Peptides against a protein of PDB entry 6NYY. Designs and how they scored, part 62

Target 1, 212 residues: chain A of PDB entry 6NYY
Amino acid sequence: KHFEQAIERVIGGLEKKTQVLQPEEKKTVAYHEAGHAVAGWYLEHADPLLKVSIIPRGKGLGYAQYLPKEQYLYTKEQLLDRMCMTLGGRVSEEIFFGRITTGAQDDLRKVTQSAYAQIVQFGMNEKVGQISFDLPRQGDMVLEKPYSEATARLIDDEVRILINDAYKRTVALLTEKKADVEKVALLLLEKEVLDKNDMVELLGPRPFAEKS
Target 2, 212 residues: chain A of PDB entry 6NYY as posed
Amino acid sequence: KHFEQAIERVIGGLEKKTQVLQPEEKKTVAYHQAGHAVAGWYLEHADPLLKVSIIPRGKGLGYAQYLPKEQYLYTKEQLLDRMCMTLGGRVSEEIFFGRITTGAQDDLRKVTQSAYAQIVQFGMNEKVGQISFDLPRQGDMVLEKPYSEATARLIDDEVRILINDAYKRTVALLTEKKADVEKVALLLLEKEVLDKNDMVELLGPRPFAEKS

## One batch from the design tools (peptide; aimed at target 1 D106)

Design b2_p29_8_s1 (made by RFdiffusion4, then SolubleMPNN; from b2_p29_8, 11 letters changed)
Fold by OpenDDE base, seed 4:
Structure b2_p29_8_s1 (fold): chain B 212 residues (1-212), chain A 29 residues (1-29)
Amino acid sequence: as target 1 above (212 residues)
Amino acid sequence: SLEEKLRTLNEVELLEREEARKELEEEEA
């Protein structure tokens, strides 16, 4: 309750209706957000959906609000499902429009950062091995990488493999659930905001037991 | 542009998730 209200205040404080979306833009956003929502619904380790909105808030044109899992430790499988959920918007646009918009750039950045963190910080890749290096923060001088150029290339290759695997998994899921993505997108275009109850009415109960 | 608008969608989503995570961490402390 207090947490939802705090998030609503942070999000609601940004509720300056700054830009009216054109109908075609609104449609793109609705299918993008529906992709995130449906991916999150059918991925066990994705964060549970709280709210999906195509109402522009602050700088954003829409958002999917998820309850973060109170987890300090993430498995590789959990991180993969989170990557797939993050790719859900882009994959939805590809499935429905046959085009990729630049709107997924920050999603791709997030997925890329997660992939690098898994491989370089958490040692979650068998080929790279048990290494842990701090990723340069945005604006930090790229200090000397504590690993060879050969290791750097290996990391880049394994990051690409991991992202591609997450992408393929997301494509498979949202292709299977294409009708559900469309239902969510169409309802978003009508209501502009959906909650968990709207998703249950559209898709049925989430197939994963809520970890109480 | 549609491009700039869609970039902003994802930034807000990321920020909201990070803020939600921080608030949960602060409520648990």
Scores: peptide ipSAE 0.017, ipTM 0.425, DockQ to the pose 0.050
OpenDDE base, seeds 1, 2, 3, 5: peptide ipSAE 0.015, 0.006, 0.006, 0.015; ipTM 0.383, 0.349, 0.404, 0.396; seeds 1, 3 fail the geometry check

Design b2_p29_8_s2 (made by RFdiffusion4, then SolubleMPNN; from b2_p29_8, 9 letters changed)
Fold by OpenDDE base, seed 1:
Structure b2_p29_8_s2 (fold): chain B 212 residues (1-212), chain A 29 residues (1-29)
Amino acid sequence: as target 1 above (212 residues)
Amino acid sequence: ELEKKLETLNEVDLAEIEEALKELEEEEE
């Protein structure tokens, strides 16, 4: 309850400071957010979409709200779907505009963090092995890495592979669902805010049973 | 009530959420 109220206060406060987006920027944001929404809709392990908005808030030009699964343990497949959903905005921009924007910076950061965590914290990579290291927090003096430079390079390579695999999966999905991404984007440009019911009306019911 | 997660949160939004949480906690005390 407090977290939801805090999010609502932040959103409401940031929306009051809204800069007017140019029509072309608004279009880019609509397709970006539509990419997230559609990826999340068709990925089984993505969090259910609650709301998507192209109303600017602070540094964000749009946002999506999801119902988090009360899940403490994630499989590799679940983390992959979450990565794909996070890449959905960037992939949508590439599919529709053939260009990339700075709008995906935070998404790329989240995907990168998830990939590193899978490899070096959760031991989910066969080449790196069943290792678990604490990732240095931003601002912690980089204590000597508990692994060799060769292991560091291997980690970086495997992170890149994992992100690229998630990216390719997202490209395949949103290419297949290209018409759905466009429908969502066009409706976003009209309504500025969509909820789960708007998505059901537009795309049909989500193909995965809602875990009650 | 399942907590809502905002997927597009940046570092600034997170900091503002943390501040808003503190304010809400202080309002309930």
Scores: peptide ipSAE 0.024, ipTM 0.461, DockQ to the pose 0.120
OpenDDE base, seeds 2, 3, 4, 5: peptide ipSAE 0.027, 0.022, 0.022, 0.026; ipTM 0.495, 0.475, 0.461, 0.452; seeds 2, 5 fail the geometry check

Design b2_p29_8_s3 (made by RFdiffusion4, then SolubleMPNN; from b2_p29_8, 12 letters changed)
Fold by OpenDDE base, seed 4:
Structure b2_p29_8_s3 (fold): chain B 212 residues (1-212), chain A 29 residues (1-29)
Amino acid sequence: as target 1 above (212 residues)
Amino acid sequence: KLEEQLRTLFEVELAEIEEALAELKAEEA
């Protein structure tokens, strides 16, 4: 109760600066959020969707609320599905509009950060090997990298490969589920807010059992 | 009670929301 109210207050505080979306912008946001929602629905290790909204709040043009997994340890496969879900908005825009917007840049940043973390913090890449170092935080002057320039290049290459793999997987999924993305987007344009029940009505039950 | 996480999926600047969420988590601790 108190946490939900606190989230609502934060959200409500953000709503005071509600930008009015133009119809075309609203359409873009709807298909973007539908891409995330559908990707999350059909990816086993994605977080279950609780709510999706295209009502702008603060600087966000849309948001989704997810049920967090009580999970502290992630496998490579789980992280890949999370990357695919994060790419879902961008991929949806590409499939339906043949273009991407600036709103998808933050998703790409998150995916990039995740890819780097997998390779350099978690040692999840066989080519780079079992290395772990802290990624510089945004604004920290990276004085000295604990690895060679050759290793840096290898890391960059493997990050690109990982992102491209996630992207291709997301394209394949949302292309297969294109009709579902459209159904969700159209309903978002009508209702502006969807919950889990709306998604079940549109898509059927999520094919993965929610761990109770 | 599974803590509901709000994720902004279509934002230009996530930093403010992440900060707000961090503050909320800190107040509940």
Scores: peptide ipSAE 0.035, ipTM 0.442, DockQ to the pose 0.107
OpenDDE base, seeds 1, 2, 3, 5: peptide ipSAE 0.017, 0.036, 0.033, 0.028; ipTM 0.393, 0.443, 0.428, 0.425; seeds 1, 2, 3, 5 fail the geometry check

Design b2_p29_8_s4 (made by RFdiffusion4, then SolubleMPNN; from b2_p29_8, 10 letters changed)
Fold by OpenDDE base, seed 4:
Structure b2_p29_8_s4 (fold): chain B 212 residues (1-212), chain A 29 residues (1-29)
Amino acid sequence: as target 1 above (212 residues)
Amino acid sequence: DLLEKLETLFEVDLLEEEEALKELEEEEE
């Protein structure tokens, strides 16, 4: 409890009880968060869902919290499933509303950063090869890139391919699970907060054995 | 660092929204 509240305060900020979302906005948030929750539920290498909320906190109108696996090493497959989970909100908006919102900005940033890290830092792309460069930190003077402009273009192209592949995978998954996304979204609109037990009651047990 | 975020956020850029709201309020005046 105290640790979760501390994490919630650090990540989500203080609960802004004063932001009254319009019903249509609240619906958008609910389906967005349901997309994250369902994607995480049905992706083997995604982290287990702890909590999903459509109560505004800090700069977030909604959030999904996950328990990270205690691991130091990540596979390419794990990183892909994390990307798909992170895209789940945007994909849900597209599937249900035929429109996208700015609400996925942080998600897209995370996905972009992950894709670049996989290609540039972890050497996980066959075309770019076994390279590892430090990504420029926000505020660091763009030091001379240790690679050519041709390599930069290749990196950018392969990042886009990786993100698009993750997006397509997420579209396929959430299209298959569309009814489950709707169930979660509707329950979110009713309860505003769901936990793992609510998800089990609604969707059944997660199809992947929790690695103890 | 990339892997440490335990939370997906439906994030609103309050600065842009506050600016957009101010612009809308200024257009309604």
Scores: peptide ipSAE 0.227, ipTM 0.595, DockQ to the pose 0.048
OpenDDE base, seeds 1, 2, 3, 5: peptide ipSAE 0.194, 0.093, 0.218, 0.150; ipTM 0.580, 0.484, 0.584, 0.577

## One batch from the design tools (peptide; aimed at target 1 D47 Y63)

Design b2_p30_1 (made by RFdiffusion4)
Pose (drawn by RFdiffusion4):
Structure b2_p30_1 (pose): chain A 212 residues (1-212), chain P 30 residues (1-30)
Amino acid sequence: as target 2 above (212 residues)
Amino acid sequence: EELVADIRTLSEEEQEFFYNFSHTSMAPPP
């Protein structure tokens, strides 16, 4: 047990128990983290889930703990299910509330960087073609693009087609599984954490083979 | 043909980013 609290502390950050939220904020954060939990539960190539919490941990209001699959060859479908898991947060607080918050900002930085990487860096697109470019990092102040402007116009169009196909795939997921999202978040308001075992108590066994 | 992304060809920062991609959080308001 003392080891599992260390794995979580290094990955997650400091865990602020006293930084309380308003009752209308905890209701939002629970529906946001349940979106990450349920969409990560029913997708095939998404990571196996360890723990979901609504307690503030580091630069965040909620926290999700995943077990990333050690694999060296991501396919096109294995990256879409990672994106449809990340976008699940905004989708769940949009189905239930209608209001969208600024809490999904870091969820959208990961979706954006995993879309330029498929199109620009890998060869996962038809319109841009099988062309690889050295994509700048965050600490790399980009001087000029290694391609034209009409190509940059072609890239940012395809990123918008890619994320809005990941968005619609997740809206079609958390409406079919709308009642299971509400089951998860109502326990998150009661018990501020959920292990994997009490998610099996809610949702039954996960319907995919998972190696642990 | 099936399309595959080999992450062993990437930099260490990109490998770490794709490994930690699933650890999500909700950002506080400004």

Design b2_p30_1_s1 (made by RFdiffusion4, then SolubleMPNN; from b2_p30_1, 12 letters changed)
Fold by OpenDDE base, seed 1:
Structure b2_p30_1_s1 (fold): chain B 212 residues (1-212), chain A 30 residues (1-30)
Amino acid sequence: as target 1 above (212 residues)
Amino acid sequence: MEKVMDVRKLSEEMQEFLRNLSQTTIAPPP
């Protein structure tokens, strides 16, 4: 308990108890976080959910925290499921509200970074091929791209394709599990914080064996 | 051959992605 709280504090920052969300905003956050939680629950290669919260912390209005597996190698399939999990919030907003908010900015940033890394660092795209180069860091002088403008366009196109594929996969999943997303969201609105046990009680055991 | 990624060679941004934390961001002021 104390150790988990310490990690949460380091990762999420201090609880901003003073930030009063409007009821509609709190509802949006609940469904957003429920989308992450449910996507992570039903994606084989997603990490197990530890906690989901709609209590504002640091830079976030809510969060989902997962237990990372100790692994050094990731497959393309694993990265795809992580992308889908990360898109779960945005997709949930679309499914339930028919509108999207700025709440997914960090998620979209992460997904974008993952997609670029898969294509240009890990050589995971067949059209771009077996290439690997460092992504420009913020503040690095944009040195000459080690590839042509045509290759740059190809990379951008394939990034969009990859993200769209992940998005569609997430839409399909959360549409199928729409009732589960709603259950989680409603329980979040009641309890504000859910753990793995709450999820098991609500949804049943995660359908994938936890690799001990 | 399974396409694998070595975490040790990941950018800081990718490492952040793999920290397994999602959040709903606060909207920027208008």
Scores: peptide ipSAE 0.104, ipTM 0.615, DockQ to the pose 0.516
OpenDDE base, seeds 2, 3, 4, 5: peptide ipSAE 0.057, 0.101, 0.097, 0.061; ipTM 0.563, 0.610, 0.573, 0.578; seeds 2, 3, 5 fail the geometry check

Design b2_p30_1_s2 (made by RFdiffusion4, then SolubleMPNN; from b2_p30_1, 13 letters changed)
Fold by OpenDDE base, seed 4:
Structure b2_p30_1_s2 (fold): chain B 212 residues (1-212), chain A 30 residues (1-30)
Amino acid sequence: as target 1 above (212 residues)
Amino acid sequence: MEKVMDVRTLSPEMQEFLRNLSQTTIDPPP
């Protein structure tokens, strides 16, 4: 309880009980968070869901929290599944509403950063090769790229390909699981907060063995 | 052979970033 609350405060900030969402906004948030939750549920290398909430907090209108695995090693497949989970909210909005909102800005930023890191830091792209460069920190003037303009273009292209692949994978998954996304979204609208047990009741046990 | 990354070789910022990938949020409208 205390640990979860501490994580909630770090991730979501203080609950803004004063922020009343319009019903349509609340619906959008519910389906967005349901997309994250369901994607994380059915992706093998996603972290297990701890909590999903549509109660506005200092950092967002809703959130999904996962138990981070203490991992020292990441595979390309693991990072891809995490990208898909991160795209789950945006993809859910597209599937259910045929529109996209600004709510996914941080998600898209994270996905983009992950894709660049995989390609330019982790050497996970065959076309770019086994290169490792520090990504510019926020605010650092990228004065000197340690690679040619041709390599920069190649990196940008491969980043786009990787993100598009993750996006397509997420669309396929959440389209297949569309009914599950709706179940989670509807229950979120009723309870505002769901935990792992609520997800098990709705969706059944997570199809992947919890690594103890 | 799956390419494996050792997170210990990454910057503290990148390590934190990877840890935070397990967290998703919806941003308030501007």
Scores: peptide ipSAE 0.225, ipTM 0.779, DockQ to the pose 0.854
OpenDDE base, seeds 1, 2, 3, 5: peptide ipSAE 0.203, 0.189, 0.155, 0.183; ipTM 0.771, 0.765, 0.735, 0.759

Design b2_p30_1_s3 (made by RFdiffusion4, then SolubleMPNN; from b2_p30_1, 13 letters changed)
Fold by OpenDDE base, seed 3:
Structure b2_p30_1_s3 (fold): chain B 212 residues (1-212), chain A 30 residues (1-30)
Amino acid sequence: as target 1 above (212 residues)
Amino acid sequence: MEKVMDIRKLSPEDQEFFRLQSQTTIDPPP
């Protein structure tokens, strides 16, 4: 309980009980969070869902909280599933509303950062090759990139390809599981907060063995 | 050989990023 609350504060910040969402906004949030939750549920290498909420907090209008594994080594496949889960909100919005909102900005930032890290820091792209450069941090003087402009363009292209692949994978998954996304979204609109047990009741057990 | 990312080689902040990457939020409208 205390640990979960601490994580919740770090992720979501303080509850903004005074922020009343319009019904349409609340619906958007519910489907967005349902997209994250369902993607995480059906992706093998996604972290187990702990809680999903559409109650506005200091950092967002809703959130999905997962139990991170104490893992230090990540494969390309694991990182892809994590990217897909992160894209679940945006993809859900597209599937159900045919439009995208600004709500996925942080998600897109995270996915972008992950993609660049995979390619630039860990050499996980065959076209770019076995390179390992530190990404310039926000506020670091734009030190000359240790690679050519041509390499920079290649990196940018391969990052887009990786993100698009993750996006397509997420679209395929959530399209297949569209009914489950809707079930979760509707239940969120009713209960505002769901936990793992609610998800099990609604969707059945997660198809992957919990690595305890 | 399966390429593996070792996050221990990253800064503590970047390690935390990868650890908490699964934590998602929806941003309020601007």
Scores: peptide ipSAE 0.208, ipTM 0.789, DockQ to the pose 0.872
OpenDDE base, seeds 1, 2, 4, 5: peptide ipSAE 0.204, 0.179, 0.203, 0.165; ipTM 0.778, 0.763, 0.774, 0.756

Design b2_p30_1_s4 (made by RFdiffusion4, then SolubleMPNN; from b2_p30_1, 12 letters changed)
Fold by OpenDDE base, seed 2:
Structure b2_p30_1_s4 (fold): chain B 212 residues (1-212), chain A 30 residues (1-30)
Amino acid sequence: as target 1 above (212 residues)
Amino acid sequence: MEKVMDVRTLSEEMQEFLRNISQTRIDPPP
């Protein structure tokens, strides 16, 4: 209990219980986080969910916390599932509200970064090929790209394709599991915080064995 | 000479991504 709270404090900062979200915003957050939770639940290579919360903390209105596996090597399939999990919030908003909010900005940033890394750093794209370039760090003047403008355009196109594929996969998944997303969202609105046990009670055991 | 492929660890940025913390942020629109 104390260790989890410490991690939560490090991740989310102090619970600002004082931010009263409007009911509609709270609903949006609940469905957003439910999207993450459910996507993670039904994606084989997603990390196991530890906690999902719609209690505002620091700059976040809600969060889903996962236990990362001590894994150093990731396959393309694993990275895709992680992208899908990360897109789960945005996709949930789209499915349930027919509109998207700014709440997914951090998720989209992560997905974008992952997509570029897969294509430019890990050589995981057949069209771009077996290349590995360092991505410019935030604030580094993008000095001369080590590749042509044509290659840059190709990279950008393939990044979009990868993200769109992940998005479509997530849409398909959460559409199939729409009832589960709603169950989680409704329970979040009631309890504000859910753990793995709550998810098991609500959805049944995770269909994928926790790779120890 | 078996070329031991130096499996480099994921970048710090990717490690951060893999920390699997999704946070719904209220960032004000620019």
Scores: peptide ipSAE 0.056, ipTM 0.572, DockQ to the pose 0.289
OpenDDE base, seeds 1, 3, 4, 5: peptide ipSAE 0.046, 0.051, 0.053, 0.050; ipTM 0.604, 0.601, 0.599, 0.604; seeds 3, 4 fail the geometry check

Design b2_p30_2 (made by RFdiffusion4)
Pose (drawn by RFdiffusion4):
Structure b2_p30_2 (pose): chain A 212 residues (1-212), chain P 30 residues (1-30)
Amino acid sequence: as target 2 above (212 residues)
Amino acid sequence: SSKIGGSEIVEQRLEENAEEIFEHYLEEEE
């Protein structure tokens, strides 16, 4: 047990128990984290989940703990299911509330950087073609693009087609499973953390083979 | 704001295996 609190501390950050939220904020953060939990539960190539918390941990209001699959070859479907898990937070607080918050900002920076990487860096697109470019990192102040402007126009169109296909796939997921999202977040307001075992108590066994 | 654990490990593995992923995708298309 003392080891599992260390794995979480290194990945997650400091865990602020005293930084309380308003009752209308905890209701939002629970619906946001349940989106990550349930969409990560029902998708096939998404990571196996360890723990979901609504306690503030580091630069965040909620926290989700995943077990990333050690694999060296990501396919096109294995990257969509990682995107449809990440976008699942904004989708759940949009189905239930209608208002969308600024809490999905870091969820959208991972979707954006995982869309440029498929199109520009990998060859995962038809319109751009099988062309690879050295995509700049965050600490790399980009001087100029290694391609034209009409190509940059072609890339940012395809990123918009890619994320809005990942968005619609997740809206069609958390409406079919709308009642299971509400089951998860109402326990998150009661018990501020959920292990894997009490998610099996809610949702039954996960319907995919998972190696542990 | 929200925090997702384990994402930075995946991002590092994608950077380390970018050429192998690209070659594997070409083999699927062929």

Design b2_p30_2_s1 (made by RFdiffusion4, then SolubleMPNN; from b2_p30_2, 14 letters changed)
Fold by OpenDDE base, seed 5:
Structure b2_p30_2_s1 (fold): chain B 212 residues (1-212), chain A 30 residues (1-30)
Amino acid sequence: as target 1 above (212 residues)
Amino acid sequence: SSVTGGWDIVEENLEKNRELIFNHLLEQKK
């Protein structure tokens, strides 16, 4: 579904027109992808890692791939962990570099979309209520507001709260696992591509049962 | 290094999503 696809796309890493990475860019990508990878590793409801790469593919500068799962139903808890995994790259950049790239901003954009979907599409917020509607595509024109200004503000507030909670959770996790993020990033810089076995060697076995 | 920066984009994203939702709901009512 569009929601799941949006989360998967953000794991695709940083985007650039050229496939030539300067040393500093390569370093940034490595730590960004390591953030996604480590977050996914230690979040119970995140998908298991398949592959992490800092080799550009098309417009992508790096990517992480996780075990695909055909799932039609997601719990709020699962969606939260997926949001945190999506934020992993941004948080890693902040922890290690104290700056955010345009790629990290795109991750935040996608997290924002996920938060809106949870609140207004899936009805997962008690304050807003059990409302549900499909999210539109980009490019639609705004004409008439279908709900009150008070409702709009409430939605915005609850979206911001949800994003902030996910962000704080991710910061806490990757701060705790900062050394692990460093290990993954450094190995990425060396090998350019990591698989599950590399992650096990660096971090130990994933503390959760394998997903299928 | 601070890990609490870069939230300015949140407001922009919120506005964009609100507008998109807005348009979609309008289309469904027509």
Scores: peptide ipSAE 0.012, ipTM 0.432, DockQ to the pose 0.045
OpenDDE base, seeds 1, 2, 3, 4: peptide ipSAE 0.013, 0.019, 0.016, 0.019; ipTM 0.453, 0.496, 0.482, 0.418; seeds 1, 2, 3, 4 fail the geometry check

Design b2_p30_2_s2 (made by RFdiffusion4, then SolubleMPNN; from b2_p30_2, 14 letters changed)
Fold by OpenDDE base, seed 2:
Structure b2_p30_2_s2 (fold): chain B 212 residues (1-212), chain A 30 residues (1-30)
Amino acid sequence: as target 1 above (212 residues)
Amino acid sequence: MMTIGGWDIVEKNLEENRELIFKHIQEERK
């Protein structure tokens, strides 16, 4: 409990008790966070959900907290599921509201960065090849471009493809689990905070064994 | 709205350099 709170404070910031969300905003946040939670619940390689909240913290309006594994090596499959989980909020908004909000900006940034890293640093793309480019360090005069213009275009295209694939996967998943997303969202609107036990009660046990 | 989890590997390597990365990509496309 103390450890979780400490992580929550470090990552999410302090609860903004004074910030009152408009009802429609609160609804949007609830469905957004429900999307994250449900996607993470039904993706095998997603990290276990610890907490989901629609209480504003720091600069965030809500959050889904996952237990990170002390893992330094990630497979392409793991990274894909993480991308899908991260897209879950935006996809939920699309499914339920038919609109996109600014709430997913940070999520999109993370997904974009992950996709780029997979292709450029981790060599996980067949078209680009098993290459690893060193990213320029901030302040280093990038004297030499690590790749040609043609390669840059290829990278851009493949990044988009990867993100789109993750998006489509997430859409398929959350469409299938639409009722579960709604259940979670409605419960969030009621309780504002859900933990793993609440999710188990609502959705049943997570279908994947938590690899310790 | 934020996802809190194990993004440290990606974020640590890319967040600090994100602006440079995207600038580079844009420059290569010109």
Scores: peptide ipSAE 0.031, ipTM 0.586, DockQ to the pose 0.172; fails the geometry check
OpenDDE base, seeds 1, 3, 4, 5: peptide ipSAE 0.028, 0.010, 0.015, 0.014; ipTM 0.494, 0.368, 0.473, 0.484; seeds 1, 3, 4, 5 fail the geometry check

Design b2_p30_2_s3 (made by RFdiffusion4, then SolubleMPNN; from b2_p30_2, 12 letters changed)
Fold by OpenDDE base, seed 1:
Structure b2_p30_2_s3 (fold): chain B 212 residues (1-212), chain A 30 residues (1-30)
Amino acid sequence: as target 1 above (212 residues)
Amino acid sequence: MMVIGGWEIVEKNLEENKDLIFEHLLEEKK
């Protein structure tokens, strides 16, 4: 309990109980966080959900907390599922409200960063190739890009493709699980905080065995 | 809104290479 709270404070900041969300904003946050939670629940390589909350913390209006697996190596499939989970909030807003908010800015940033890392650093894209550019270390005057302008354009194109593929995958998943997203969102509006047990009660056991 | 967990290794790698990634993104806006 104390350790989890400490992690939450470090990552999410202090609870801002003084920030009163309007009912419509609170609803948007609930469906956004439900999107993250449900996507993570039904994606095999997503990290296990620990907690989902619509209580504002730091700069966030809500959050989903996951237990990262202690692993140093990630597969392309694992990174894709994490991207989908991260897109879950934005996709949920689109499915339920037909509109997008600025609330997903940090999620989109993370997804973009992950996509670039996969293509440029991890060599996970066949078109760009197994190029690991030693991206200049912090402090090295990057005088010249280690790749041509043509390669830069190719990287950008492949990043967009990867993000769009993750987005489409997330749309398909959350459309299929739309009723589950709504159940989670409604329960969030009632309880404000859900844990793994709440999710099991609501959705049933997670389809994937948690490797202990 | 924030997802907590699973990004630490990716973020670390990105921070180490931040300057190249951002320069690339800035050129697309021209």
Scores: peptide ipSAE 0.014, ipTM 0.518, DockQ to the pose 0.162
OpenDDE base, seeds 2, 3, 4, 5: peptide ipSAE 0.019, 0.026, 0.009, 0.034; ipTM 0.506, 0.475, 0.407, 0.532; seeds 2, 3, 4, 5 fail the geometry check

